# Ledger of designs, part 117: peptides against a protein of PDB entry 3HUF

Target 1, 320 residues: chain A of PDB entry 3HUF
Amino acid sequence: MWIIEAEGDILKGKSRILFPGTYIVGRNVSDDSSHIQVISKSISKRHARFTILTPSEKDYFTGGPCEFEVKDLDTKFGTKVNEKVVGQNGDSYKEKDLKIQLGKCPFTINAYWRSMCIQFDNPEMLSQWASNLNLLGIPTGLRDSDATTHFVMNRQAGSSITVGTMYAFLKKTVIIDDSYLQYLSTVKESVIEDASLMPDALECFKNIIKNNDQFPSSPEDCINSLEGFSCAMLNTSSESHHLLELLGLRISTFMSLGDIDKELISKTDFVVLNNAVYDSEKISFPEGIFCLTIEQLWKIIIERNSRELISKEIERLKYA

## One batch from the design tools (peptide; made by RFdiffusion4, then SolubleMPNN)

Design b2_p18_7_s4
Fold by OpenDDE base, seed 1:
Structure b2_p18_7_s4 (fold): chain B 320 residues (1-320), chain A 18 residues (1-18)
Amino acid sequence: as target 1 above (320 residues)
Amino acid sequence: SKKEEEEEIEKYYEEEEK
């Protein structure tokens, strides 16, 4: 999201969020959803127009800012952005930090991009929320992205958390739920004058973790917890692979259960399978290897003695 | 002087109010 602040009390000492939309900026405008009042004797009544675009698909993957357009409203002394005069037709900016000077005002408006990028685990929830979140200047998507800051957990009572949720947790994304999204959707008008009124996603996250026994106390409890162990997995999902990497596992990939030969067994401590393969092929598992699902692995990983538990299961099957 | 320029600038923006 774009946030503006300024020195010299020209923004009344307030920090303001700029959602996608158009703003007239000047001395003789009243603060609302389309106007930014700047208190200075050295700016025009209507000095500039700011236009914030909705996030692009690329912004979801890069964490880049919504495009920021600045147009001078034919003022005598013009407008500058990052010490450069804005062109007559306006200019567009993708920099994360903008120093905006209105005319001869001795103080600048500082615009900065605060990263907020929301990944969804469920395509139906994405379809429900994407439009509203994009109108807040929040890029959204379904696929894993290094730019993601938040992850929407599916609320299914009594079900195990998904691999996406597990990975999001270990990647130290802020896990949120539909209640946070609902709250976030209501604050658009209230945060115009004070960007600090944005709902705290960390509070939502803390509540999710506290109330769900499927989460460890912190990602650090699980990260590298299986260092020194080796596994083999089916080449299924990137998230599953990245999850196992974050556990500190050495990973070998195979394409089918038929590829699990004596050589692979000799190099691996256990095999990780998806639920469908585990359930269908459990009768045909290779002898002398421990096979489990990611969900079964997760149940072990969240325990304080995860290394001892895994070691016992490996030993049990080597001598069977 | 810098002060005179500031006063001229302020005056210009005050005149835009009229």
Scores: peptide ipSAE 0.232, ipTM 0.820, DockQ to the pose 0.776
Fold by OpenDDE base, seed 3:
Structure b2_p18_7_s4 (fold): chain B 320 residues (1-320), chain A 18 residues (1-18)
Amino acid sequence: as target 1 above (320 residues)
Amino acid sequence: SKKEEEEEIEKYYEEEEK
């Protein structure tokens, strides 16, 4: 989201969130959803137009800002952005920090991009929320992204957490739920005058973790917890691979259970499978190797003695 | 001078108010 602030009380000492939309900026406008009042004797009544675009698909992957357009409204002294005069037709900016000077005003409006990028675990939830979140200037998507700041956990009562949720947790992504998304959708009007009223996702995250026994106390409890162990996995998802890497595992990949040869078995402590393969092929597992699902592995990882537990299971199946 | 420029600027914006 774009946030603006300024020195010299020209924004009345307030910070403001700018959602996607168009704003008239000047001395003789009233603050509302489409106007920004600036208090200075050195700016025009209607000085500039700011236009913030909705996020693009690219913005979801890069964490880049929504495009910020500035147009001078034919003022005598013009408008500058980052010490450069705005062109007659307006200019568009993708920088994360904009220093906006209106005419001869001795104080600048500072616009900065607060990164917020929400990943969804399923397409149904994305379809439900994407439009509303995009209107807040929040990029949304399904795929893993290095720019992801928040992850929406599905509320399925009594179900195991998904691989996506596990990975999001270990990546230190803020896990949120539908209640937080609902709250975000209501703040649009209240944050016009005070950007500090934007809800903090950390409280929601803390509550989710506290109330769900499927999470460890911190990501640090699990990161590199299986350092020194080796696994093999079916090449099914990048998220599963990255999850296992964050556990400190050495990973080998295979395309089918039939590709698991004696050499791979000799170098591998256990095989990680998805639920579908595990359930369908239980009878055809190679002898002398421990096979488990990611969900079964996660249940071991969240225990304080995870290394001891995994070692016991490896020994049990190697000598069975 | 810088002061004269500031006075000219202030005068301009005061005249835009009329």
Scores: peptide ipSAE 0.223, ipTM 0.816, DockQ to the pose 0.718
Fold by OpenDDE base, seed 2:
Structure b2_p18_7_s4 (fold): chain B 320 residues (1-320), chain A 18 residues (1-18)
Amino acid sequence: as target 1 above (320 residues)
Amino acid sequence: SKKEEEEEIEKYYEEEEK
């Protein structure tokens, strides 16, 4: 989100969130959803127009700011952004930090980008929330991105957490639910005058973890917990691969169960399968190797004695 | 002078109010 602040009390000592939309900026405007009053004798009544665009698809992957357009409203002394005069037709900015000077005002408006990028685990939830979140200047998507700051867990009562949720947790992404999204959508008016009134996603996350026994106490309890073990997996998803890497596993990939030969077995402690293959091919599992799903592996990983549990299963099958 | 310029600027913005 864009946040503006200013020196010299020209913004009345307030920080303001600028959502996507258009704002008239000047001395003789009243603060509302479309106007920003600036208190200075050295600015025009209606001095500039700010236009913030909705996030692009690229912004979801990069964590870049919503485009910030500045137009001078034909003032005598003009408008500057980052010490450059704004062009006659206005200019657009993608920098994360903007110093905006209105006319001869000795104080600048400082605009800065606070990154918030929400990944969804479920396409139906994305479809429900994307429009509203984009109108808040929040990029949204389904695919894994290094720019993601928040992850929406699908709240299916009684289901195991998904691989996406497991991976988001280990990546230290703030996991949120629909309750947080609902709260976030309602605060739009209250945060106009005070950017600090944004809801704390960390509180939502803490509540999710506390109330769900499928989460360990911290990501650090799981990261590299299986260092020294080797697994083989089907080349199915990048997220599954990255999850296993974060556990400290050496990973071999295969295309089918038939590709699991004696050589692969000799180098592998266990095989990770998706649920569909695990359920359909139980009778065709290679002899002498431990096969499990990611969800079964996760249940072991969240235990304090995860290494001992896995070691026992490996030993059981070597002597069988 | 710089002071005269500042006074002219202030006067301009005051006149925009009328």
Scores: peptide ipSAE 0.225, ipTM 0.816, DockQ to the pose 0.734
Fold by OpenDDE base, seed 4:
Structure b2_p18_7_s4 (fold): chain B 320 residues (1-320), chain A 18 residues (1-18)
Amino acid sequence: as target 1 above (320 residues)
Amino acid sequence: SKKEEEEEIEKYYEEEEK
């Protein structure tokens, strides 16, 4: 989200969130959803127009800001952004930090991008929330991104957490739920006056982890916990591969169970399968190898003695 | 002077109709 602050109390000592939309900025406007009052004798009554665009798909992957457009409203002394005069037709900015000078005002408005990029676990929840979140200036998507700051966990009662949730946890992303999204939808009016009223997602995350026994105490308890072990996985998802890498596993990929030959078995401690393949192929598993799902692996990994548990299962099947 | 410029600027913004 874009946040504005200013020196010299020209914004009344307040920080404000700017959502996607258009704002008239000047001395003689009243603060509302479309106006930003600036308290200075050295600015026009209606000085500039700020326009913040909704997030692009690119912004989701880059963690870049919503495009920030500035137009001078034909003022005598103009408007500057980052010491550059705004062009007559306005200019657009993608920098994460903007120093905006209105006319001859000795103090600048400082706009900065607070990175918030929300990944969803499923397309249904994305479809439900994306429009509202985009109107808050929050990029959203389904695919893994290095720019992802938050991950929406799907609450299915009685189901295991998804691979996406597991991976998000190990990546140390802030896991949130629908309750946080609901709260975000209500803050739009209140944060106009005070940007500090933005809800703390970290508190939501702490509560999720504390109240769900499917999470370990920390990501660090699981990261590299299986260092020295080797697995083979069916080439099904990039997230699954990255998850196994974070566990410290050496990973071999295969395209079918038929590719699991004696050589691969000799170099592999266990095979990781998706649920569909595991359930359909249970009767055709290669002899002498431990096969499990990611969800079954996760249940072992969250245990403090995960290495011992895995070792016992490997030994049981190598000598069977 | 810088002060005169500042006073002229303030006066302009006070008199500005926009």
Scores: peptide ipSAE 0.235, ipTM 0.826, DockQ to the pose 0.603

Design b2_p18_8_s1 (from b2_p18_8, 10 letters changed)
Fold by OpenDDE base, seed 4:
Parts: C-alpha cells; sequence; structure tokens
Structure b2_p18_8_s1 (fold): chain B 320 residues (1-320), chain A 18 residues (1-18)
C-alpha cells in the first residue's frame, strides 16, 4: 500500500494510507476518501491530483507499487516528483519512494510503498477476496512469488494443512486467515488520518500458530532438519520441491513409480508421493523403499525427534 | 527557523495571488 508522510506539519504530523483511487491535493480541501489537505500557504487551494491504480499481475510477482500518477492542476509553480517537474499531462511513477514537492513549498510529501502481497492457497478464496484486496492496493495471486508477504490459510477444521501452508510457514511468510482479510476490508475509512491503524498481521499469525498443533514452534525447527537424507518425489508441484529443499533434503524427481529403479532406490532414503498417487498405488510401491505423503512427512517433521523417526522408518523397510 | 518559514510562506502566498 502507498503511505504518505510529510516534512514539517504540512500533513498535520500524520501518516495516511492511499488506496487505489483519485485524490485532489491542496490547501483548501478537506481530508476524505478523495481529498488530501496540505497545510501550507505556498500550496494552491487545489494543487495536484494523485491517482493510484489498482495493482497489476506483474506487481504481485515483483512486489512493485501500484502505479502512482501525479498531475499538476495548472498551478503557478507546478509540482515536482523526485526533483523532476511533472509534465503538463501528468506523469506516472513506479518507484517505491516518491518525494513530492507542491509548488515552492520547502517541505515535501514523502510517499513510500509498504510491501504487501497476498498469496492464496486456493482459487475459491482468491476469487472471493481479490477484488476487495486490489481496491486496497494489495496484489494477490495463487502462484508462489518472492514478493509474497502474506499467505491466506484456508481454515478447514480437522483437515491437514496444505503443502502451500507448510511452505509458506517455512518461508517465514506471515500466515493469515479470513478473519484478518475481513478486518482489512473495514479499515479503509479509519486509516485516512492514521496509517498506524492498519491491523497487525503478526498478531493474527501468532494466534494461528498457537491454536493449531499442526505447526511447529518456529520455521527454524524444521529448516534443514533432514539434512543428509535423500528423497525422490513425483514431479507434480514446484512448491512441494521447494518445501523438501527447505528441509535440507537431496531431491531426485521422477514422473511415475515405474521410474523408481534399483539405481534410484540405492541413493534414496524415501519416496514422497502426493495423496492421489499414494492412495491409488499403495499395492504397487517399489519393494524395499519407504513411501509417504508430504502430509505424513510433515507430521514427522514437526516432531522434535524427526531425524530419529525418519531413520527408524527407513531401517524398518530396508530390512523388510 | 520558524520565523523564516513564516516569512517564506507569506511571500509564497503573495506570489500565488498574483
Amino acid sequence: as target 1 above (320 residues)
Amino acid sequence: SKKEEEEYEKEQEELLKE
């Protein structure tokens, strides 16, 4: 989201979130959803127009800001952004930091991008929330992104957490739920005068972890916990691969159970399968190898003695 | 200084009226 602050008292010492939309900026406007009052005698009554666009798909992957358009409203002394005069037709900016000078005012409005990119675990939740979040200037998507700051966990009571949730946790992404999203949807008016009123996602995350026994105490408890072990996995998802990498596993990939030959078995401690393959092909598992699902692996990984547990299972099946 | 700021703002206000 875009946040504005200013030098001196020209924004009354307050920070403000700017959501996607259009704002008239000037000395003689009243702060509301479409106006930004700036207190200086050096600033025109109506000085500039700010237009913030909704996030693009690219912004989700890059963590770039919503496009920020500035237009001078034909003022005597113009408007500058990052020491450059705004063109007659207005200019658009994708920089994460904007120093906006209105006329000859010695104090600048400082706009900065607070990175927030929300990944969803399922398309249904994305479909439900994307429009509202985009109207808050929050990029959203399903795919893994290095720019992802938050991950929406789907709360299904009694179900195992998804691979996406596991991976998000290990990546130290802030896991949030629908309650946090609902709260975000209500803050739009309250944060006009005080950007600090933005909900604390870390509090939500802490509560999720505390109340769900499927999470370890910290990501650090699991990261590299299986260093020195080797696995083979079905080439199904990039997230599954990355999850296993974060566990410190050496990974081989295969396309079918038939690709698990004696050579692969000789260098592999266990095979990781998706639920569909595991359930359908239990009878067809290669002899002498430990096969498990990611969810079964996760249940072992969250235990303090995960290495011992895995070793015991490997030994049990190697001599069976 | 606050005085210099007030003088500057006053000057700019006059310049904006022209």
Scores: peptide ipSAE 0.030, ipTM 0.655, DockQ to the pose 0.309
Fold by OpenDDE base, seed 2:
Order: structure tokens, then C-alpha cells, then sequence
Structure b2_p18_8_s1 (fold): chain B 320 residues (1-320), chain A 18 residues (1-18)
């Protein structure tokens, strides 16, 4: 989201969030959802127009800011952004930091981008919330991105957490739920005057972890916990592969259970399968190798003695 | 100048009190 602050108390010492929309900036306007009062004798009554665009799809993957358009309203001394005069028709900016000078005012408005990018685990939840979040200047999507700051867990009561949720946890993404999204939607009006009033997602995250026994105490308890072990996995999802990498596993990939030969078995401690293959092919598992689902693996990983548990299962099948 | 800045700051402080 865009946040503005200013030097010389020209914004009355307040920080403000600029959501997507249009703002008239000047000395003789009243602060509201579409106006920014700036207190300076050097600033015109109506000096500039700021326009914040909604996020693009590219912004979701890059973590880039919403486009910031500045137009001078035919003032005597113009408007500058980053010491450059704004063009007659206005200019658009994609820099994360903007120093905006209105006329001859010695004090500048400083605009900075605070990155917030929300990944959804479920397309239905994305469809429900994407429009509202985009109107807050928050990029949203389904696919994994290095720019993601938050991950929406789908609350299905009594279901195991998804691979996406497991991976989001291990990569230290802030996991949130529908309650946090609902709270975000209500804050839009209150944060106009004070950007510090944005809800803390970490409190929501702490509550999710505390109230769900499917999470370890920290990602650090699981990261590299299986270092030195080797697995084979069906080439199913990139997220599953990345999850297993974060556990410190050496990973071999195969296309079908028929590709699991004696050579692969000799180099592999266990096989990771998706639920569908595990349930359908239980009878045809290779002899002498431990096969499990990623969800079964997760249940072992969250235990304090995960390495011992895995070792015991491997040994049990070597001597059977 | 520093003097003009001080005069400007003082004028803004007066405007913030109105």
C-alpha cells in the first residue's frame, strides 16, 4: 500500500494510506476519502491530483507498487516528483519511494510503498476477496511468488492443512484466514488519518498456530530436520518439491510407480506420494521401501523426534 | 535562506493553530 508522510507538519504530523483512487491535493481542501489537505502558504488551493491505480497481475509477482499518477492542476510553480517537473499531462510512477514537491514549498510529501501481497490457497476464496483487496491496493493470486507476504489458509473445519499451507509456513509467510480479511475490509475508513491503525497480521497468525495442533511451534523446528535423508516423489507439484527441499531432503523424481526400480530403491530412504496414488496403489507398492503421503510426512515432521520416527520406519521395512 | 525557512516554519505553526 502507498503511505504518505510529510516534512514541516504540512500534513499535520499524520501519516496516511492512499488506497486506489483519486485525490485532490491542496491548501484549501478538507481531508476526506478523495482530498488531501496540505497546510502551506506556498501551495495552491487546489495544487495537484494524485491517482493510485489498482494492482496489476505483474505486481503480484514482482511486489511492485500500484502505479502512482501525479498531475499538476495548472499551478504557477508546478509540481515535482523526485526533483523532476511533472509533465503538462501528468506523469506515472512505479518507484517505491516518491519525493513530491508542491510549488515552492520547502517541505516535501514523502510517499513510500509498503509491500503487501496475498496468496490464496483456494480459488473460491480468491474469487470472493480479490476485488475488495485490489481496491485496497493489495495484489492477489493463487500461484507461488517470492513477492508474497501473506497466505490465506482455507478454513475447512476438521481437514488437514494443505501442502500450500505447509509450504507457506516453512517459507515464513504470514498465514492469515478469512477473519483477518474481514477485519481488513472494515479498516479502510479508519486508516485514512493514521496509517499505524492497519491491523497486525502477526496476531492473527499467532492465534492460528496456537489453536491448531497441525503446526509446529516455529518453521525453524522443521527446516532441514530431515537433512541426510533421500526421497523419491511423483512429479506432481512445484510446491511439494519446494516443501521437501526446505526439509533438507535429497529428492529424486519419477513419473509413475513403475519407474521405481531397484536402483532408485537403493538410493532412496522413502517414497512420497499424493493421496490419490497412495490410496489407489497401496497393493502395488514396491517391496522394501517406505511409502507415505506428504500429509503423513508432515505429521512426522511436526514431532520433536521426527528423525527417529523416520529411521524406525525405514528400518522396519528393510528387515521385513 | 535559513532565515526564510525559520520565517516559513513560524508562519506554518501559526496556520496550524487556526
Amino acid sequence: as target 1 above (320 residues)
Amino acid sequence: SKKEEEEYEKEQEELLKE
Scores: peptide ipSAE 0.026, ipTM 0.604, DockQ to the pose 0.063
Fold by OpenDDE base, seed 3:
Structure b2_p18_8_s1 (fold): chain B 320 residues (1-320), chain A 18 residues (1-18)
Amino acid sequence: as target 1 above (320 residues)
Amino acid sequence: SKKEEEEYEKEQEELLKE
C-alpha cells in the first residue's frame, strides 16, 4: 500500500494510506476518499491529481508498488517528484519512495510503499477475495513468490494443514485467515485519517499458531532440524521441494516409483510422497526403504525429538 | 534557511488555528 506523510504539519501531522483511486490534492479541498488537504500558503487550492492503479500480476511476483501517477493541475509553480518537474500530461512512477513537492512549499509529501502481497492456498478463496484486496492495492495470487508477505490458510475443520501452509510457516510468512481478510475489508474509511489504524496481521498470526497444535512454537524449531538426513521425492511440487530444503534435507528427485533403484536406496534415508501416490502405491513400495507422506513427515518434525523419531523409523524398515 | 523554515512553520501553525 502507498502511505503518505509530510513535514511542517502540511498533512496535519498525520500519515494516510492511499488505496487505488484518484485524489485531488490541494489547500482548499476536504479530506475524504478522493481528496487530500494540504495546509500551506504556497500551494494552489487544487494543486495536483494523484492516481494510484490497482496491482498488476507482475507486482505480485516482484513486490513492486502500484503505479503512482502525478499530474499538476496547471499551477503557477508546478509539481516536482524526486526533484524532477512533472510533465504537462502527468508522469507515472514505479519507485518505492516518492518525494512530492507542491509549488514553492518548502516541505515535501513523502510517499512510500508498504509491501503487502497475499498468497492464497486455494483458488476458491482467491476468487472470493482477490477483487476486494486489489482495490486496497494488495497484489494476490496462488503461486509461491519471494515477494509474498502474507499467506491465507485454508480453514477446513479437522483437516491437516497443507504443504503450502507448512512452507509459508517455515519461510516466516505471516499466516492469516478469513477473519483477518474480513477485518481488513472494513478499515478502508478509518485509515484515511490515520494510517496507523491499518490492522496488524501479526496478532492474527499469533492467535492462529496458539490455537492450532499442528504448528510448532516457531519456524526455528523446524528449520534445519533434519540436517544430515537424505531423502528422495517425486518431482510433483516446487513448494514441497523448498519445504524439504528448509528442513536441512539432502534431496534427490525421481519421476516414478519405478525409478527407485538400489543405488538410490543406498543414498537415501527415506522417500517423501504425496497422499495420492502413497495411498495408491503403498502395496508396491520398494523393499528396504522408508516411505512417508509430507503430512506424516510434518507430524514427526513438530515433535521435540524429531531426529530420534525419524532414526527409529528408518532403522525399523531397513532391517524389515 | 533554518530561519525561513521556522518562520514558515509559525505561519502554518497560525493557519491551523484559524
Scores: peptide ipSAE 0.025, ipTM 0.603, DockQ to the pose 0.060
Fold by OpenDDE base, seed 5:
Structure b2_p18_8_s1 (fold): chain B 320 residues (1-320), chain A 18 residues (1-18)
Amino acid sequence: as target 1 above (320 residues)
Amino acid sequence: SKKEEEEYEKEQEELLKE
């Protein structure tokens, strides 16, 4: 999201979030959803127009800012952004930091981008929330992204957490739920006067982890917890592969269960399968190898003695 | 900053009276 602050009390010492939309900036406007009052005699009654665009799909993957357009409203002394005069037709900016000078005012408006990218685990929830979140200047998507700051967990009562949720947790992404999204949707008017009123997702995250026994106490409890073990994985999602890497596993990939030969078994401690393959092929598993799902593996790795538990299961099948 | 602004605004008012 874009946040503005200013020098010399020209914004009354307040910070403000700018959501996607159009703002008239000037001395003789009243602060509302489409106006920004600036208090200086050197600023025109109506000085500039700020237009913030909704996030692009690219912004979700890069964590880049919503496009920021500035137009001078035919003022005597013009408008500058980053020491450059704004052109007559207006200019567009993709920099994360903007120093905006209105006329001859010695004090500048400083705009900075705070990165917030929300990944959804469920396409139905994305469809429900994406429009509202985009109107807050928050990029949204389903795919894994290095720019992802928050992850929306699907709270179906009694369901196991998904691979996406597991991976988000290990990546130290802030896991949130629909309650946080609901709260986030209500703050739009309140943050006009003070950007500090924006809710912190960390409390929501802490509550989710504390109240769900499917999570360890911290990601650090699981990261590299299986270092020294080797697994084979069916060529599935990249997310599953990255999850296993974060556990410290050496990973071999295969295309079919028929590719699991004696050589692969000799160098592999266990095979990780998706639920569909596990359920359909459980009767045809190779002898002498431990096969499990990612969800079954997760149930082991959240235990304090995960290494001992895995070792016991491996030994049980080597000597069976 | 507020004092600097008030001083600057006074200077600008004086310059506009000239």
Scores: peptide ipSAE 0.025, ipTM 0.605, DockQ to the pose 0.152

